# Peptides against a protein of PDB entry 3KDP: the designs that were tried, part 66

Target 1, 230 residues: chain A of PDB entry 3KDP
Amino acid sequence: PFLIFIIANIPLPLGTVTILCIDLGTDMVPAISLAYEQAESDIMKRQPRNPKTDKLVNEQLISMAYGQIGMIQALGGFFTYFVILAENGFLPIHLLGLRVNWDDRWINDVEDSYGQQWTYEQRKIVEFTCHTPFFVTIVVVQWADLVICKTRRNSVFQQGMKNKILIFGLFEETALAAFLSYCPGMGVALRMYPLKPTWWFCAFPYSLLIFVYDEVRKLIIRRRPGGWVE

## One batch from the design tools (peptide; made by RFdiffusion4, then SolubleMPNN)

Design b2_p14_4_s3 (from b2_p14_4, 11 letters changed)
Fold by OpenDDE base, seed 5:
Structure b2_p14_4_s3 (fold): chain B 230 residues (1-230), chain A 14 residues (1-14)
Amino acid sequence: as target 1 above (230 residues)
Amino acid sequence: SLLEAVLAAIEALL
């Protein structure tokens, strides 16, 4: 989010507070729940890692975490952001370079794509209205991320959903996201304005995409061991 | 709270 904010000079897509709510709030219990996951059925058929040659963080892990899954997450969040701004009169092309005027408190006549003028206060309401759906989009995508992290090679359908702590984590992060989004005073305290319930569904295509992508990846690994996809 | 201090620091940097 921050890289595109700086490079494209667009209004802030995701606030620092919302990032902290993800990292410290919604991600903690799900991450801990993975420690209770059962070993894959084929683990004893795999060769052990060589601690002298095999890095814990390798190029494959970086490619999967940041280059593939992380990019799909970012695309989901930005899609939600652009849709909300477009519904409020700001088309994506008009947002390029707009940040300087958008963040200036003394400019009260910033025009949208339709020639409507927006005060500083109105613009900040729209910006903070984008932060909450972006946050919720990340949480919905994280459902898929957590589920795909249960296994390295086996399908989730082979592993099953037997980890009760992981299931609890999914409900906890969702309940926390709903609390942060709809609790009175969160607009003042966290700059998280309430979202329409329909915005929860905006992330579902991206969550499904992550799940399908990882299942296809795992299928390729199972069919062609030692390939570039490992 | 730490959150208020971080928010105030962010508001001071903005």
Scores: peptide ipSAE 0.007, ipTM 0.429, DockQ to the pose 0.034
Fold by OpenDDE base, seed 1:
Structure b2_p14_4_s3 (fold): chain B 230 residues (1-230), chain A 14 residues (1-14)
Amino acid sequence: as target 1 above (230 residues)
Amino acid sequence: SLLEAVLAAIEALL
């Protein structure tokens, strides 16, 4: 989010507080829940990691986490952001370079793509209206991310959803996201304005994409061990 | 609020 915000000079897609709510709020319990996941059926057939040669975080894991899944998550968030701004009159092309004028409190006549003038206050309301759906989008794609992280090689359908702590984590992150989105005063306290319930569904295609992508990846790994996809 | 000031400071640093 921040890289595109800086490079494209667009209005801030995701606020710092919303990022903290992701990193320290919604992600902690789900991440801890993975420690309670049942071992894969083939785990004892794998050689142990060599602590001297094998990094815990390798290039393949970085490529998957940041280069693949993280990019799909970011695309989901940005899709939601651009749709909301477009519904408010700001087309994606018009957002390029707009940040300087957008963030200037003394400019109260910033035009949208249709020639409507927006005051600083109105612009900030729209910006903060984007932060919450972006955050919720990340939570919804994290459902898929958490589920795919249950296994390295086996399909989730083979592993099943037996980890009650993981299921609790999915409910907890969703409940926290709903609380932060709809609790009175969150707009003032966290700049998280309420979103229409329909915005939760904007992330579902991306969540499904992550899930399908990883299941296909795991299928390829199972069929072709030692491939570049591993 | 202190929170707004901290947020504004973080936003200014970013």
Scores: peptide ipSAE 0.007, ipTM 0.412, DockQ to the pose 0.033
Fold by OpenDDE base, seed 2:
Structure b2_p14_4_s3 (fold): chain B 230 residues (1-230), chain A 14 residues (1-14)
Amino acid sequence: as target 1 above (230 residues)
Amino acid sequence: SLLEAVLAAIEALL
């Protein structure tokens, strides 16, 4: 999000405070919960990795984390961001290069895509209105990400949902997301304005996409062991 | 408040 904010000079899609709420709040308990996941049923049938040749973090893990899943997550967030701004009169093409004028408090006549002029205060309300739905979109997509991270090869349906700490993590991150989104004073404290409940559903297609994508990937790995997908 | 100061510092870095 922040890289696109700089490169495209668009209004800030996700605030630094909201990023910290993801990294330190909603993602922490879920990430820890993976340490308590049951080993895959075939783990004892696999050869130990060679620590000299087989890196713990390899190109494939980076590709999966940043190049695939992370990109789908970012697309979900940006989709929500662009829809909200479009509903407020700012079409995606009009946002390109707008940041400089958007963030200038002395410019009170920034035009939207329809010629409506926006004051600095009005623009900041719209910007902060985007932060919470973007944040919630990431949390909803993280449900799928957490569930797919349970296994490398086995289907989630084969592994099951036996990790009670992971289940707790899913409820905790959701409850925390709801708290941060709807608790009085969060708009002042965190610049997180309340969102309409309908915005929670905006991320569901992306969450489903991640889940289906990873299940297909795992199915390919099971059918073709030692392939480039593993 | 400390929170406002942190937010202002973050805003100044952006």
Scores: peptide ipSAE 0.007, ipTM 0.375, DockQ to the pose 0.036
Fold by OpenDDE base, seed 4:
Structure b2_p14_4_s3 (fold): chain B 230 residues (1-230), chain A 14 residues (1-14)
Amino acid sequence: as target 1 above (230 residues)
Amino acid sequence: SLLEAVLAAIEALL
């Protein structure tokens, strides 16, 4: 999010506070819950990792985490961001290069794609209105991400949802996301303005995409062991 | 509040 904010000079899609809420709030309990996941049924059939040659973090893990899943997550967040701004009169093309004028408190006549002028205060309300749905989009996509992280090779349908701590984590992160989104005063305290409940559904296609993508990947790995996908 | 102070500190760093 922040890289595109700099490169494209668009209004800030996701605030630093919302990033901290993800990293320190919604993602911690789910991440810890993975330590309690049951071993895959075939784990004893795999060769042990060679601690001298096999890195814990390898190029494949980086490619999967940042290059694949992280990109789909970012696309989901940006989709929600662009939809909200478009509903408020700012089409995606018009956002390119707009940051400088958007963040200038002395410019009170920034035009949208339809020629409507926006004051600094109005623009910041719209920006902070984008932060909450972007955050919620990340949480909804993290549901799929957490579920796919349960296993390296087995399907989630083979592994099942037996990890009660993981299930608790999914409810906790969702409850926390709802609390941060709808609790009175969060607009002032965290600059997280309330969102329409319908915005929670904007992330669902991307969450499904992540899930389907990883299940297909795992299916390929199971059918073609030792392939470039493994 | 402590939260406001932390937020202000984060804003001052950004």
Scores: peptide ipSAE 0.008, ipTM 0.417, DockQ to the pose 0.036

Design b2_p14_4_s4 (from b2_p14_4, 12 letters changed)
Fold by OpenDDE base, seed 1:
Structure b2_p14_4_s4 (fold): chain B 230 residues (1-230), chain A 14 residues (1-14)
Amino acid sequence: as target 1 above (230 residues)
Amino acid sequence: DLLEAILAAIEALK
């Protein structure tokens, strides 16, 4: 998100506070919950990794985590961001290069795609209105990410949802997201303005995409062991 | 104050 913000010079799609809320708030308990996941049914049939040759974090894992899943998450967030700005009169193409004028407090006549002028205060309200839905979008796609991380090769349907700590983590991150989104004063304290409940559903296609993508990946791994997808 | 500091830091990185 920040890289696109810099490269495309668009208004800030996700604030630093929201990033901290993701990294320290919503991701912590879910990540810890994975330590309590039951072993896959076939884990004892796998050879142990060689600590001298086999990296715990390999290029394939990095590619999956950052290159594939992370990109889908980012796309989900940006989709929500662009939709919100478009609903407020700023079409995606108009946002390119707009950051400099957007962030200038002395420019109070920034035009949207329809010629409406926006004051600095109005622009910042719209920007911060994007931060919360972007954050919520990340939380919703993290549901899928957490669920797919339950297993390396087996389907989630084979593994089941028996990890109560993981289930608790899903509720905790959702409750925290709701709290940060709707608690009075969060707009002032964290620049997280309330969002319409409908914005929670904007992430669902991406969450489903992540889930389906990983299930297909795992299916391919199970059918073709030793493939490039593992 | 922390938010302002963070925002200021972000602005300084611009």
Scores: peptide ipSAE 0.009, ipTM 0.388, DockQ to the pose 0.032
Fold by OpenDDE base, seed 2:
Structure b2_p14_4_s4 (fold): chain B 230 residues (1-230), chain A 14 residues (1-14)
Amino acid sequence: as target 1 above (230 residues)
Amino acid sequence: DLLEAILAAIEALK
């Protein structure tokens, strides 16, 4: 989000405090829960890793985590961001290069895509209105990400949802997201304004896409061991 | 406010 903010010179899509809430708030318990995941049913049928040739973190893992899944997550967040700004009169094309004028407190006549002028305070309200839905979008997508990380090869349907700590983590991150979104004073304290309940559903297609993508990937790995998809 | 102070501190670390 911050890279796109710099490169495209768009209004800030996700605040620093919101990023900290993701990385330190919602992600920690779910990440720890993976340490308690049951071994895959076929783990003892696999050859042990060769510590001399096989890296613990390999190119395929990095590609999936950052290049594939991470891109889908980012697209989900930015989709929500662009929809909110478009509903407020700022079409995506109009946002390109707008940051300089957007962040200038002395410019109180920034025009939207329809010629309406926006004061600095009005613009910042719209910007902060994007932070909470973007955050919630990431949390909803992280549900799928956490679930697919349970296994490397077996389907989630084969593994099941028996890890009580992981289930607790999913509820905890959701409860924290709801707390940060709807607790009185969060707009002042964290610049996270309340969101319409409908914004929770904006990420569901992306969450489903991640889940389906990984299940198909794992299916291919099971049917064609040693393929390029592994 | 606290948010501005945090943001300023982060910017100072860049």
Scores: peptide ipSAE 0.008, ipTM 0.362, DockQ to the pose 0.028
Fold by OpenDDE base, seed 5:
Structure b2_p14_4_s4 (fold): chain B 230 residues (1-230), chain A 14 residues (1-14)
Amino acid sequence: as target 1 above (230 residues)
Amino acid sequence: DLLEAILAAIEALK
């Protein structure tokens, strides 16, 4: 998110506070819950890793984590960001290069795509209004991300949802996200303004995409062992 | 200033 903010010079899509809320708030309990996951049914049928040749962090893992799943998460967040700004009169093409004027508190006549002028205060309200739905979008796609992390090769349908700590983590991160989004004073304390409940659904297609993508990947691995996808 | 720099660095990692 920050790289696109710099390269495209767009208004800040995800603030530092929201990033901290993800990394220190919503992600910790779900990540810990994976330690309580049951081993896959076929684990003893797999060859052990060779510690001399097989890296724990290999190119396939980096590609999956950063190049695939992480990029889909980012796309989901940016989709929500662009939709909200478009609904407020700022089309995506108009946001390119707008950051300099957007962040200048002395400019009170920044025009949207329809010629409407926006004060600094109005612009910051809409920016912070984007941060909360972006955050919520990340939480919603993290549901799928956490579920797919239960297994490396087997389908989630084969593994099942028996890990009660993981289920608790899903509810905890969702409840925390709702608290941070709707608690009075969060706009002042965290610059997280309330979002319309409908914005929670904007991430669902991306969450589904992550889930389907990973299940297809795992299916390919099961059908073609030793492939580049493994 | 240090806190702001740390926060900016964290933000840059995203």
Scores: peptide ipSAE 0.008, ipTM 0.360, DockQ to the pose 0.027
Fold by OpenDDE base, seed 4:
Structure b2_p14_4_s4 (fold): chain B 230 residues (1-230), chain A 14 residues (1-14)
Amino acid sequence: as target 1 above (230 residues)
Amino acid sequence: DLLEAILAAIEALK
């Protein structure tokens, strides 16, 4: 999100505070919960990792985490961002290069795509109105991400949802997201303005996409062992 | 406390 903010010079889609809420708030318990996941049924059929050649973090894992899943998550967040700004009169094309004027507090007549002028305060309200839905979008896609991380090869349907700590983590991150989004004073304290409940559903297609993508990937791995997809 | 400290630091950088 921040890279696109710089490269495209768009209004900031995800605030620093919001990023910290993701990294330190919503992701912590879910990530820890994976340590308690039950071993896959086929784990004893796998060769032991060679500590000299097999890294814990390899290029395939980086590609999967950042290049594939991370990109889908980012797309989900940006989709929500662009929809909110479009509903407020700022079409995606109009946002390109707008950052400089958007962030200038002395410019109070920034025009939207329809010629409506926006004061600095109004623009910041809209920006901060985007931060919370972007955050919630990330949480919703993280549901799918966490669930797919339960296994490397087996389907989630084969593994099941037996990890109570993981289930607790899903509820915890959702409750925390709701708290941060709707608790009075969060707009002032965290610049996270409350969002309409309908915005929670904006990420669902992307969450489903992540889930389906990974299940298909795992299916391919199971059917074609030793493929490049592993 | 850590979150508050981080938030305060962020606000100081704004």
Scores: peptide ipSAE 0.008, ipTM 0.368, DockQ to the pose 0.036

Design b2_p14_5_s1 (from b2_p14_5, 8 letters changed)
Fold by OpenDDE base, seed 3:
Structure b2_p14_5_s1 (fold): chain B 230 residues (1-230), chain A 14 residues (1-14)
Amino acid sequence: as target 1 above (230 residues)
Amino acid sequence: DEFEALVAAFLALF
């Protein structure tokens, strides 16, 4: 989000405090829960990792995490961001390069895509209105990300949802997201304005896409062991 | 702005 904010000069998609709530709040319990996942049925058929040659974080993991899943997550967040701004009169094309004028407190006549003028205060309300739905979108796509991380090769349907700590993590991150989004005072404390309940659904297609994508990937791995997808 | 200072301090940790 911050990289695109700089490169495309668009209004800030996600606040720094909101990013902290993701990294320290919603991600921690789910990540810890994966340590309690049951071993896959084929684990004893795999050679042990050589600590001298095999990295814990390899190029394949980076490609999967950042290059594939992370990009789908980012697209989901930005989709929500662009929809909210479009509903407020700012089409995605008009946002390119707008940051300089958007963040200028002395410019009170920034025009939207329809010629409506926006004061600095009005623009900041819209910007902060985007932060909460973007955050919630990330949480919703993280549900799928957490579930797909349960296994390397087996389908989630083969592994099942037996990890109670993981299930707890899904509820915890969702409850925390709801708390941060709707608790009175969060708008002042965190600049997270309340979102319409409908905004929770904006991420669902992307969450489903992540899940389907990974299940297809795992299916390919199972059918063609030792392929380039592994 | 105390918020900007907090954000700057946080960003300075990384």
Scores: peptide ipSAE 0.006, ipTM 0.379, DockQ to the pose 0.026
Fold by OpenDDE base, seed 4:
Order: sequence, then C-alpha cells, then structure tokens
Structure b2_p14_5_s1 (fold): chain B 230 residues (1-230), chain A 14 residues (1-14)
Amino acid sequence: as target 1 above (230 residues)
Amino acid sequence: DEFEALVAAFLALF
C-alpha cells in the first residue's frame, strides 16, 4: 500500500494506525494459532529437511507468501479502496498524481472526476473512510490466508478444521475488526471511520480466490511431487 | 473495468 502511495502518488490507501492494527492486532492470534495445528497426515512419510541446504525461509516460500498470496491480498485491499473513491467521485485514473494536492491543506478546490470541488477536510474524511474498509478487506483475505497456511501439501478438506485455537483466532480477528470499525470514538482515536456492512463483502471474491488458488496449487503438488510449484 | 484498471495499476508497479 505505501509503495503504491509513493510510486503512483495516490491518496494514502491504508494509514499507519490501520497497519499497526493489522500487524499487532488482527494478525497476532491467528499467526500464533498455527503453532497448534495438527501435523499433516503424511508428514512422517517425508524426508527430514537437510539443515545445511534447506532453509526454513526459502525463495519459494517468499515467492508464495509475498509474491503470490500477498499480491492477491493487496489487490483485494486496493479494489476496495478504488471502489470507495469511485463512489465518492474519484475514478482510479484521476487519482494518479493527486497525492500532492490531496495532502495540501491550503488547497480546498481539488476536483474529482466529475468536476466537484473538495475541501481538505472533505478529502481527509474520504481518505479515512477508505482506511477502515481496506483494513477490513485485509482481515477478510487473512481468513483465507490463515486457513491455507494450515497445511503445506494436504487440502484443507483433508486436514479439517480441528484446531480450536485457529477457529478462536478467526473469531478474535473478526471481532477485533468489528470493534475497531464500529466502536464509538474510533474515528477520533484511530481515524477509523465506520464502514457500511456491504464493504465486508468486497473482499470475499479475493478471499475465495486465495483459497481456490492454494487448493489448486496443493492439488498440483500432490499429483506432481517435485515440481516448481512447491 | 475497475478490476482491470486495478490490475493494470498493480502490474505497472512491478
């Protein structure tokens, strides 16, 4: 989000506070819950990792986590961001290069895609209105990410949802996201303005895409062991 | 259209 904010010079998609709420709030309990996941049924049939050659974090894992899944998550967040801005009169093409004027408090006549002028206060309300749905979008795609992280090779349907701590983590992150989004005073305290309930559904296609993508990947790995897809 | 624009914007960053 921040890289695109700098490169494309668009209004800030996700605030620092919302990033901290993800990293320290909604992502912590789910991540810890993975330590309690039951071993895959075939784990004892796999050869032990060679500690001299096989890194715990390899290029394939980085590519999968950041290059593939992380990219889909980012796309989901930005989709929500662009939809909200478009509903408020700012089409995606018009946002390119707008950051400088958007963040200037002395410019009170920034035009949207329809020629409507926006004051600095109005623009910041719209920006902060984007931060909460972007945050919620990340939480919704994290549901899929957490579920796919249960296994490396087995389908989630083969592994099942037996990890009670993981289930608790899914409810906790959702409850925390709802609390941060709808609790009175969060707009002042965290600059997280309340979102329409419909915004929760904007991430669902991306969450489903992550899930389907990983299930297909795992299916390919099971059918063709030793491929580059691992 | 919005998704394509988003994908295009994302692809333009990489």
Scores: peptide ipSAE 0.007, ipTM 0.384, DockQ to the pose 0.022
Fold by OpenDDE base, seed 5:
Structure b2_p14_5_s1 (fold): chain B 230 residues (1-230), chain A 14 residues (1-14)
Amino acid sequence: as target 1 above (230 residues)
Amino acid sequence: DEFEALVAAFLALF
């Protein structure tokens, strides 16, 4: 998010406070819950890792985590961001290069795509109105990410949803996201303004895409062991 | 604003 903010000079899509709420709030309990996941049914049929040649974090894992799934998550967040700004009169093409004027407190006549002028205060309300739905979008795509992390090779349908701690983690992160989004005073304390319930649905296609993508990947691995996808 | 930008920059590295 921040790299695109710098390169494209767009208004800040995700605030620092919201990033901290993800890293320290919503992600911790779900991540811990994976330690309680049951072993895959075929784990004893796999050869052990060679500690001299095989890294715990290899190029394939980095490619999957950052290059594939992480990019889909980022796209989901940016989709929500662009939809909200477009609803407020700022089409995506008009956001390019707008950051300098957007963040200037002395400019109170920034025009949207329809010629409406926006004061600094109005612009900051819209920006902070984008931060909360972006945060919620990340939480919704993390539901899929957490579920796909249950297994390396087996389908989630083969593994099942028996981990009660993981289920608790999904409810906890969702409840925390709702609390941070709708609790009175969060707009002042964290600059997190309440979002319309409809904004929660913006992430659902991307959450489904992550899930389908990983299930297809795992299917390919099961059919072609030792491939480049493993 | 500068502090928030610095913290944002730091968090963006993760």
Scores: peptide ipSAE 0.006, ipTM 0.427, DockQ to the pose 0.026
Fold by OpenDDE base, seed 2:
Order: C-alpha cells, then sequence, then structure tokens
Structure b2_p14_5_s1 (fold): chain B 230 residues (1-230), chain A 14 residues (1-14)
C-alpha cells in the first residue's frame, strides 16, 4: 500500500496505525497457530532438507508469499480502497498524482471526478474512512492465506480443519477486527472509523481466489513432484 | 451501474 502511495502519488490507502494493528494484532495468533498444525500424511516419505544447500526461505517461497499471494491480498485491499473513493466521487484515474494537493491543508478546493470541491477536512474524513475497510479486507484475505498455509502439498480437504488453535486464531483475528472497527472511540484513538457491514464482503472474491489458486498449485505439485512449482 | 462497471473492470484485470 505505501509503495503505491509513493509511486502513484495517491491518497494514503492504509494508515500506519492500521498496519500496526495487522502486524501486532490480527496476525500474531494465526501465525503461532501454524506451529500446532498436524504434519502432512506424506511428510515421512520426503527426504530431509539439506541445511547446507536448501534454504528454509528460498526464492520460490518468496515468490509465492510476496509475488503471488501478497499481490492478490494487496489487490483486494486496493479494490476496497478504490470502491470507497469512487463512491465518494474520486474515480481511480483521478487519484493519480492527487496526493500532493490532497495532503495540502491550504488547498480547500480539490475537485473530484465530478467537479465537486472538497475541503481538507472532508478529504481527510474520506481517507480515514478507507483505512478501516482496507484493514478488514486484509483480515478477510488472511483467512484464506492462513488456511492455505496449513499444508505445502496436501489439499486442505485432505488435511482437514483439525487444528483447534488455528480455528481459534481465525475467530480471534475476526473478533479483534470487529472490535477495532466498531468499538466506540476507535475513530479518535486509532483513526479507525466504523465501516458499513457490506464492506466485509469486498474481500470475499479475493479470499476465494487465493484459496483456489493455492489448491490448484498443490494439485499440480501432487501430480508432478519435483517440478518448479514446489 | 457505475459501481457494477467498476467492479467488472476490476474483475477484468484478472
Amino acid sequence: as target 1 above (230 residues)
Amino acid sequence: DEFEALVAAFLALF
């Protein structure tokens, strides 16, 4: 989000505080829960990793995490962001280069895509209105991300959902996201304004996409062991 | 209608 903010000079999609809420709040319990996942049924049939040649974090894992899944997650967040701004009169194409004028408190006549003028205060309300739905979108796509991380090779349907700690993590992160989104005072304390319940559904297509993508990937790995997809 | 068009445009990017 921040990279696109700089490169495209768009209004800030996700606030620093909301990023911290993801990194320190919603992600911790889910990430820890993966340590309690049951071993895949075929794990003992695999050769042990060579610690001298095989990196735990390899280019393939980086490509999967950042280059593929992370990009889909980011797209989900940006989708929500662009929808909210469009509903407020700012079409995506109009946002390009707008940051400089958007962030200038002395400019009170920034025009939207329809010629309506927006004061600095009004613009900041809209910006902060984007932060919470973007955050919630990330949490929703993280459901799929966490579930796909249960296994490297087996389908989630083969592995099952037996990890009670992971299930607890999914509920915990969701409850925390709801708390941060709807608890009175969060708008003042964290600049997290309440979101319409409908915004939770904006991420669902992306969560499904992540899940389907990884299941297809795992299917390919099972059918073609030792391929570049592994 | 504009919202649906925007959603369709985003879905078309995939």
Scores: peptide ipSAE 0.000, ipTM 0.386, DockQ to the pose 0.026

